# Peptides against a protein of PDB entry 2FGR, part 97

Target 1, 331 residues: chain A of PDB entry 2FGR
Amino acid sequence: SSVTLFGIVDTNVAYVNKDAAGDSRYGLGTSGASTSRLGLRGTEDLGGGLKAGFWLEGEIFGDDGNASGFNFKRRSTVSLSGNFGEVRLGRDLVPTSQKLTSYDLFSATGIGPFMGFRNWAAGQGADDNGIRANNLISYYTPNFGGFNAGFGYAFDEKQTIGTADSVGRYIGGYVAYDNGPLSASLGLAQQKTAVGGLATDRDEITLGASYNFGVAKLSGLLQQTKFKRDIGGDIKTNSYMLGASAPVGGVGEVKLQYALYDQKAIDSKAHQITLGYVHNLSKRTALYGNLAFLKNKDASTLGLQAKGVYAGGVQAGESQTGVQVGIRHAF

## One batch from the design tools (peptide; made by RFdiffusion4, then SolubleMPNN)

Design b2_p14_7_s4 (from b2_p14_7, 11 letters changed)
Fold by OpenDDE base, seed 3:
Structure b2_p14_7_s4 (fold): chain B 331 residues (1-331), chain A 14 residues (1-14)
Amino acid sequence: as target 1 above (331 residues)
Amino acid sequence: SLAELLAKLRIGED
């Protein structure tokens, strides 16, 4: 048996030129290149190709020293794995987000990531962004000649909000082909939630693909998220992403990513363009910089996620520019 | 390797 302590401390100086009042915000932020975390994990060989595992991981907020506390809400799983794949019990990334966010060149972190995995409808569930779930059972297959899949189910445990009585239920999965330079995946998920106290289904379909040309990598995402409400009509968002990354001098990586968020319920689009650079000082320490531009049209109020500084929206139809410069250290 | 580390860091973000 083994136990490993691991983590990342990622802290940055961040700036956004507009908040909800049209004023600039700046300061010390967290998690610009990778989410800061502290974790424990381990495995036990049970013989016959069977292994037990555990994983406990929580977010670290370096700017305030976790003033609001520490928990293991990133992941808290026990697992069995073997030739059959892996079964996990506990809070974790849902299978769809685990696989499909892998195509985000900004690792779903900082001001540059694909923001499609979002609560688009003021859903009242704790995980209505479609990223994680409580009470989750997950299964991941081995890779069979490139083909692989993951499935998950989360129990609602009779959680109620308003007239909704199954809040937190998740069912979803993906199928994928991962072979050499090529990766492609299709994910489907449904979560039960509430909007305005009324039962709502959050349906999600996501297609992702990437290809590594050696000199550069291309990656893309297509996603539709639909909050199906009994009253008031559906809230639908179509999200698109295209990105490229390239190594620089063996010690750096440059990234460029574009995303479009077509918010159908408000007939408004938002455009996001992000340029990022990571400079590896060692295997564990990096400097990074991100420059992001978010253009909201019409009634769109999206904001860049400069965690620790400002992660709120802007005024309708306003554009926002964000910058992060920071240090990432892994241990 | 650094590449392996980076790959691991991408999984489980946010």
Scores: peptide ipSAE 0.005, ipTM 0.374, DockQ to the pose 0.043
Fold by OpenDDE base, seed 1:
Structure b2_p14_7_s4 (fold): chain B 331 residues (1-331), chain A 14 residues (1-14)
Amino acid sequence: as target 1 above (331 residues)
Amino acid sequence: SLAELLAKLRIGED
């Protein structure tokens, strides 16, 4: 049996040129290259190829020392694994987000990531961004000749909001092909939530693919989210991402990623382009810089996620520029 | 490898 303490401390200086009032924001932010975290994990060999595992992980906010507290909301699982794969019980990334966010070259954090996994409809559920779920049971297959899959179900436990009576129920999964330089996957999910106190289904379909050419990696995502409301029609967003990364000089990595968010309910688009650079000082420590530009059209009000500084929206049709420069240390 | 480690670190990011 083993127990490992692990974590990442990622802190940056961040700037955005516009907030909701049109004013600039700047200061010390967190999680620009990787989400800052503290965790405990371990495994026990039970014999016969069976292992028990646990994983407890919470987010760290280095700028204020976790003034709002510490919890294990990132992951709190117990598992059994073996030749059959892995079964997990507890709060975790849902299988769809776990797999499909892997194609995001900005690691689903900072000002540059794909922002498709979002609560697009003011859903009243705690996890209406489609990233994690409470009361989750998940199963992940082994990789068989490249083919692999993951499935998950989260119990609603009769949680109600307004007239909605199954809030928090999740069902979803992915199928994937991972072989050498190629990765491709298709994910499907449905989460029950509420909008305006009325039952709403958050449906999600995501296609991802990447190819590592050695000298560079290309990655892409296609996603559709639909909040199916009883009244008012569907709130649909089509999100697209294309990115490239390349090693530089053996110690650096440059990344460029573009995303388009076509928000159908408001007939408005947002364009995001991010340039990032990571400089590895060691195996565990890196310096990084991100430069992001977000252009909102028409009624779009999306904002870059400069965590710890400003993560709100902007005025409709306004553009926002963001910068992060920071240190990431893993232990 | 460093690349593998970095790839692993990307899992669970949000």
Scores: peptide ipSAE 0.007, ipTM 0.364, DockQ to the pose 0.042
Fold by OpenDDE base, seed 5:
Structure b2_p14_7_s4 (fold): chain B 331 residues (1-331), chain A 14 residues (1-14)
Amino acid sequence: as target 1 above (331 residues)
Amino acid sequence: SLAELLAKLRIGED
């Protein structure tokens, strides 16, 4: 058996020019290039190609030393793996987010990521952004000539909010083709939640693809999220992303990513463009900088996610500029 | 390698 302690400490200086009041915010933030984390993991060889595993991982907030506490909400799984793939029990990324977020060149972190995995409808469930789930069983296939898949089910355990009685139930999965420079996948998920105390289905469909040309990588996402309410109609968002990255001098990476969020319920769009650079000082330490611009139109109030500084919205129709400069250290 | 590092750093991202 083995036990490994691992982690990342990513801390930055961040600035956004507008908050909900129209004022600037700045300070020390966290997780600009990678999510800061502390984890324990291990495996046990059970013989015959079967392995047991555990994974415990929580988020670290370097700016305040985890003043609100520490937990293993990033991942808390026990698993069996072998020639059949891997079965996981416990809180984790749901299969759809685990796979489809991989096409985000900003790794779903900082001010530049694809923000499609979001609670678009003031859902009252704990994980209505579609990223993780409690009480999750997941299965991941091996890679068969490029083809692979993942499936998950999360138990609601009769959690109720208002009249909703299945809050937290998740069912979803993806199919993918990963072969050399090419990756493509389709993900489908449904999560039971509540909006305004009423049962609501969060339906999600996501298509992702990337191709590594060596000199550059292109990546794209197409996503539709629907909060299907019994009363009041659906809250639908179509999200689009296109990004490019390129290595620089063998030690750096430049990234450019554009995203469009078409928020149908308010007939409003938001445009996000981000330029990022990572400079590797070593195999474990990097410097990075991100510059993001978010333009809201009409009733859109989206804000950049400068974690630890400001992650709220802005006034309707306002634009926001964000900057992060930081250090990432892995151990 | 840089590729290995990048792969490692992406594991467990949100």
Scores: peptide ipSAE 0.007, ipTM 0.342, DockQ to the pose 0.043; fails the geometry check
Fold by OpenDDE base, seed 4:
Structure b2_p14_7_s4 (fold): chain B 331 residues (1-331), chain A 14 residues (1-14)
Amino acid sequence: as target 1 above (331 residues)
Amino acid sequence: SLAELLAKLRIGED
């Protein structure tokens, strides 16, 4: 058996020019290039091609030393794997987010990532962003000539909010083709939640694709999220992303990503464009900078996610500029 | 059903 201690400490100086009051915010933030984390993982060979595994991972907040505590909410799984693939038990990324966020060139963190995996409707469930789930059982197939899939089910355990039952139930999965420079995936998911104390289904469909040309990589996402409410009508968001990355001088990487969030319920769009640069000082240590612009139209109030500094919204129709400059260290 | 979900979700539908 093996046990590996691993982690990332990613801390930055961040600035956003507008908060909800129209004022600037700045300070020390976290997780600008990669989510800061501490984890333990291991495997045991059980013979006959069967392996047991565990994975425990929690987020690190370097700016305050985890003042709110430490937990394993990022991942806390036990697994069996073999020729049949992998079965996981425990809190984890849901299969749809695990696969489809891989097309985000900003690694689903900082001020530049695709923000489509979001609670668009003030859902009252703990994981209404569609990223992770409690009480999750997941299955991942092997890769068969490029084809692969993942499926998941999360138990609600009779969680209720208002009149809504089954809160926290997840069912979803993806199919994918991963072969050489090409990756393409289709994901579908439904979560049970509540909005205003009333039962609501969060339905999600996501298409992702990327191609690595060697000298550059292109990546794209198409997503529809729909909070289906019995009363008040559906809250639908169509999200689009296109990004490119390229190596620079053998030690750097430049990233450019655009996203559009068409928020149908408020008939408002938001445009996000982010330029990022990572400079590798070593295999484990990098400097990075992100510059993001978020343009809200009409009633849109989206804000950039400068974790540790400001991650709230802005006034309707306001634009926000964000900057992060930081250090990432992996161990 | 998954099929029903697919039928109800269309990317780019106005």
Scores: peptide ipSAE 0.000, ipTM 0.278, DockQ to the pose 0.013; fails the geometry check

Design b2_p14_8_s1 (from b2_p14_8, 7 letters changed)
Fold by OpenDDE base, seed 5:
Structure b2_p14_8_s1 (fold): chain B 331 residues (1-331), chain A 14 residues (1-14)
Amino acid sequence: as target 1 above (331 residues)
Amino acid sequence: EVTMSLEEFLAALA
């Protein structure tokens, strides 16, 4: 049996040239390359190939020392695992996000990530970005010749918002093929939420693939998110991502990623281009820089997620440039 | 990362 304390502290200097008022923001931000975290995990061998596990993980905000508190909202699971795979109980990444965000070359973090996993419709549920869920039961298969899958169900526990009485219910899963340089996945999910106090289904379909050519890696995502409202019509977003990364000199990595967010409900697109570089000073410490450009068209108001500095939107049709330069340290 | 046995961890919490 073991218990492991682990974490990442990632802090950066960040700048965005526009906020919602058209003003620049700059300062010390967090989680530019990886999400800063503190966690505990462990396993117990129960014999016969069966293991018990636990995982507790919370986000760290290095810029303010977690002034708003610390919790284990990243993950708080107990599990059983064996030849059958793994069953998890507790708050976690939902299976769809766990698998499909893995194709994001910016690790779903900072100003460069794929932002498709988002609350596109002012959903009133706590996790309407489709990333995590409370009251979650998850099952992950072993890898069978490359094929693997994950499934999850989250209980709504009769949570109500307005007239919606099943808020927080999640059902979803993925199928994947992971073999050598190739990874490909299909994820499907439905989450029940509320918009304007009315029951709404958040439907999500995501395709992801990557291939590691050794000298470079290509990765892509295709996603449709649809908030199905009884009144007012569906809020649909089609999100696309294509990225490439390459090792540099054995100690560095350069990343380039493009994403398109076609926001159908407002007939508006946003284009995101991010250039990133990570320089490994050691196995545990890295310097990094990100440069991102977000072009909103028409009614689009998306903003880059410079956590700790500015993560809000911009004026409709405005472009935003963001920079992060920081240190990531893992322990 | 700091890794210890469960027994050591429990002992440290006692």
Scores: peptide ipSAE 0.075, ipTM 0.731, DockQ to the pose 0.935; fails the geometry check
Fold by OpenDDE base, seed 3:
Structure b2_p14_8_s1 (fold): chain B 331 residues (1-331), chain A 14 residues (1-14)
Amino acid sequence: as target 1 above (331 residues)
Amino acid sequence: EVTMSLEEFLAALA
């Protein structure tokens, strides 16, 4: 049996030109290229192709030394794996986010990621962004000639908010085809939550695809998120993403990504464009820079996620520019 | 990454 200690420390200097008051923010931020983390994992060979595993992982905030504490909310799983695939028990990425976020060229991190996996409706559940779940059971198939799938169910454990009595329940999964340069996936999920103290279903459908041409990679996402409320009508967002990346000189990578968030409940769109560069100093250490522009139209108030500096919204219809320059170190 | 046996890890935590 083995235990592996691992982690990433990613810290940056970040700037955004507008906060909710229209003022600039700048300082030392975290997780601009990869989410900073500390983890423990291990496996035990049980024989016959069966393995047991555990994974404990928490987020690190390098700018303040985890002043608010440390936990294993990124992942806390025990698993069995073999020729049948993998079964996981515990808090983790839900299968839909685990697979479909893989098409985000910014890896759901920093100021440049696809922001479709979001709480669009002021949902009162802790994980109403559709990324992770408590009390989760997950199953992942092997790859069968390119085809693979993942499924998950999270227990609500009778959590209540207002009149909602099944908060935190998740059911979802994906089907995918991963073969050589091609990847394509379809994901479906539903979470039970509350909005304004009323039972609400967060429904999500996501289509992702990528193709690696060797000299460049193209990636795309199409997503619809719908918070179905009994009173007040549905809150629907259609999100679109198209990105390209290319290796530079064998030691670097350049990324360009565009996203559109069509927020139907407020008849407002937001446009996001991000340029990123990563320079690998070694296998474990990189320098990076991100430049992001977010244009809100009409009633849209979206903000770039400069974690550790400013991750709030802006005034309705305002644009925001963000910059991150940092160091990523893996161990 | 630092990898060790489970036994070594547990011993280090004791």
Scores: peptide ipSAE 0.100, ipTM 0.785, DockQ to the pose 0.851; fails the geometry check
Fold by OpenDDE base, seed 2:
Structure b2_p14_8_s1 (fold): chain B 331 residues (1-331), chain A 14 residues (1-14)
Amino acid sequence: as target 1 above (331 residues)
Amino acid sequence: EVTMSLEEFLAALA
């Protein structure tokens, strides 16, 4: 059996020109290029092609030394794997987010990522962004000539909020084709939650694709998220992303990504464009910079996610500019 | 990344 200690410390200086009051924010932030983390993982060969595994991973906040504590909320799984694939038990990325966020060239991190995986409706559940789930059972197939899939179910365990009695229940999965330069996938998920104390279904459909041309990579996402409410009408958001990345000089990578968030319930759009650069000083250490611009229209109040500095919204119809410059170190 | 045997890991924790 083996145990691997691993982690990333990613810390940056960040700036956003507007917060909810219209004031600038700046300081030391975390997780600008990759989410800072500390993890333990290991495997045991059980013979016959069967392996047991564990994975424990928590987020690190380098700016304050995890002042709010440390936990394994990123992943806490035990698994069995073999020729049949992998079964996981425990909190993890839900299969849909695990697969579909892979098309985000900013790795769902910092001020530049696709923000479609979001709580669009003031959902009262802990994971109403559709990224992770408690009490999760997941299954991932092997790759069969490019084809692969993942499925998951999370137990609600009778969690109640207001009149909602199934909060936290998740069911979802994806089908994908991953072969050479091409990746494409379709994901579907439903999560039970509450909005205003009333039972609400968070339905999600996501299509992703990428192609690596060698000299550049193109990636895209199409997503619809719908919080289906019995009272008050549905809260629907259509999110779109298109991104490109290219290696620079053998040691660098430039990334450009655009996203559109069409928030139907408020008939308002937000446009996000981000330019990123990563400079590898080694295999384990990189410098990076991100420049993001978020334009809210009409009633939209979206904010860039400068974690550790400011991740809140802005005033309706306001634009926000964000910058992150930092160091990422992996171990 | 640091990889070790489970036995080594347990010994290091003791």
Scores: peptide ipSAE 0.083, ipTM 0.757, DockQ to the pose 0.848; fails the geometry check
Fold by OpenDDE base, seed 1:
Structure b2_p14_8_s1 (fold): chain B 331 residues (1-331), chain A 14 residues (1-14)
Amino acid sequence: as target 1 above (331 residues)
Amino acid sequence: EVTMSLEEFLAALA
């Protein structure tokens, strides 16, 4: 059996020109190019093509040395794998987010990522962003001529909030076609939560696709999220993303990504555009810079996620500009 | 990334 210690330390200087009070924020932030992490993983060959595995991974906050503690909330799984695919038990990315975030050219972190996987409705569940789940069982198929799929179910374990009695239950999955330069996926998920102490279903549908032209890659996402409430009507958001990336001189990568968040419940849109550059100093160390602009219309109050500096909202209808410059080191 | 045997890992913890 093997054990691998691995991690990423990603720390940056970040600036946003507006917070909720209209003031600028700046300082040392984390996870601008990749989420900082520390993990342990390993496998055991059980013979006959069967393998056991484990994966324990937690987030690292380099700016304060994990002052709030360390945990394995990113992933804590045990698995069996073989010709049949992989079964995982434990907290992990839900299958829908695991697959569909792969089309985000900003790696679902920093000030430039697709922000569609979000708690749009002040859901009271801990994972109402649709990214991870506790008490999760997942299954991933092998790739069969390009076709692959993933499925997951998370137990609620009778967790209650207000009158809601199944908080944290997840069911979802995706189907995909991955062949050479082409990737395309469809994901569906439902999570049970609470809003205002009342049972609410978070329904999600996501379509993703990418194509690698060699000289550049194009990627896109289409997503609808609905928080279905018994009282007050549905809170629906349609999110769209289009991005392009290209290698630069064999040592760098430039990325440009646009996203639109059409927040139907408040009849308000937000536009996000991000330019990013990564410069590889080695296989393990990179410098990076991100420049993001977020334009809120009408009642929209979205903010860029400058983790460690400011990740809150802005005043309704205000625009926000963000910058991150940092170092990413992997081991 | 550092990869080692389980035995080596356990020995390093002891």
Scores: peptide ipSAE 0.096, ipTM 0.783, DockQ to the pose 0.829; fails the geometry check

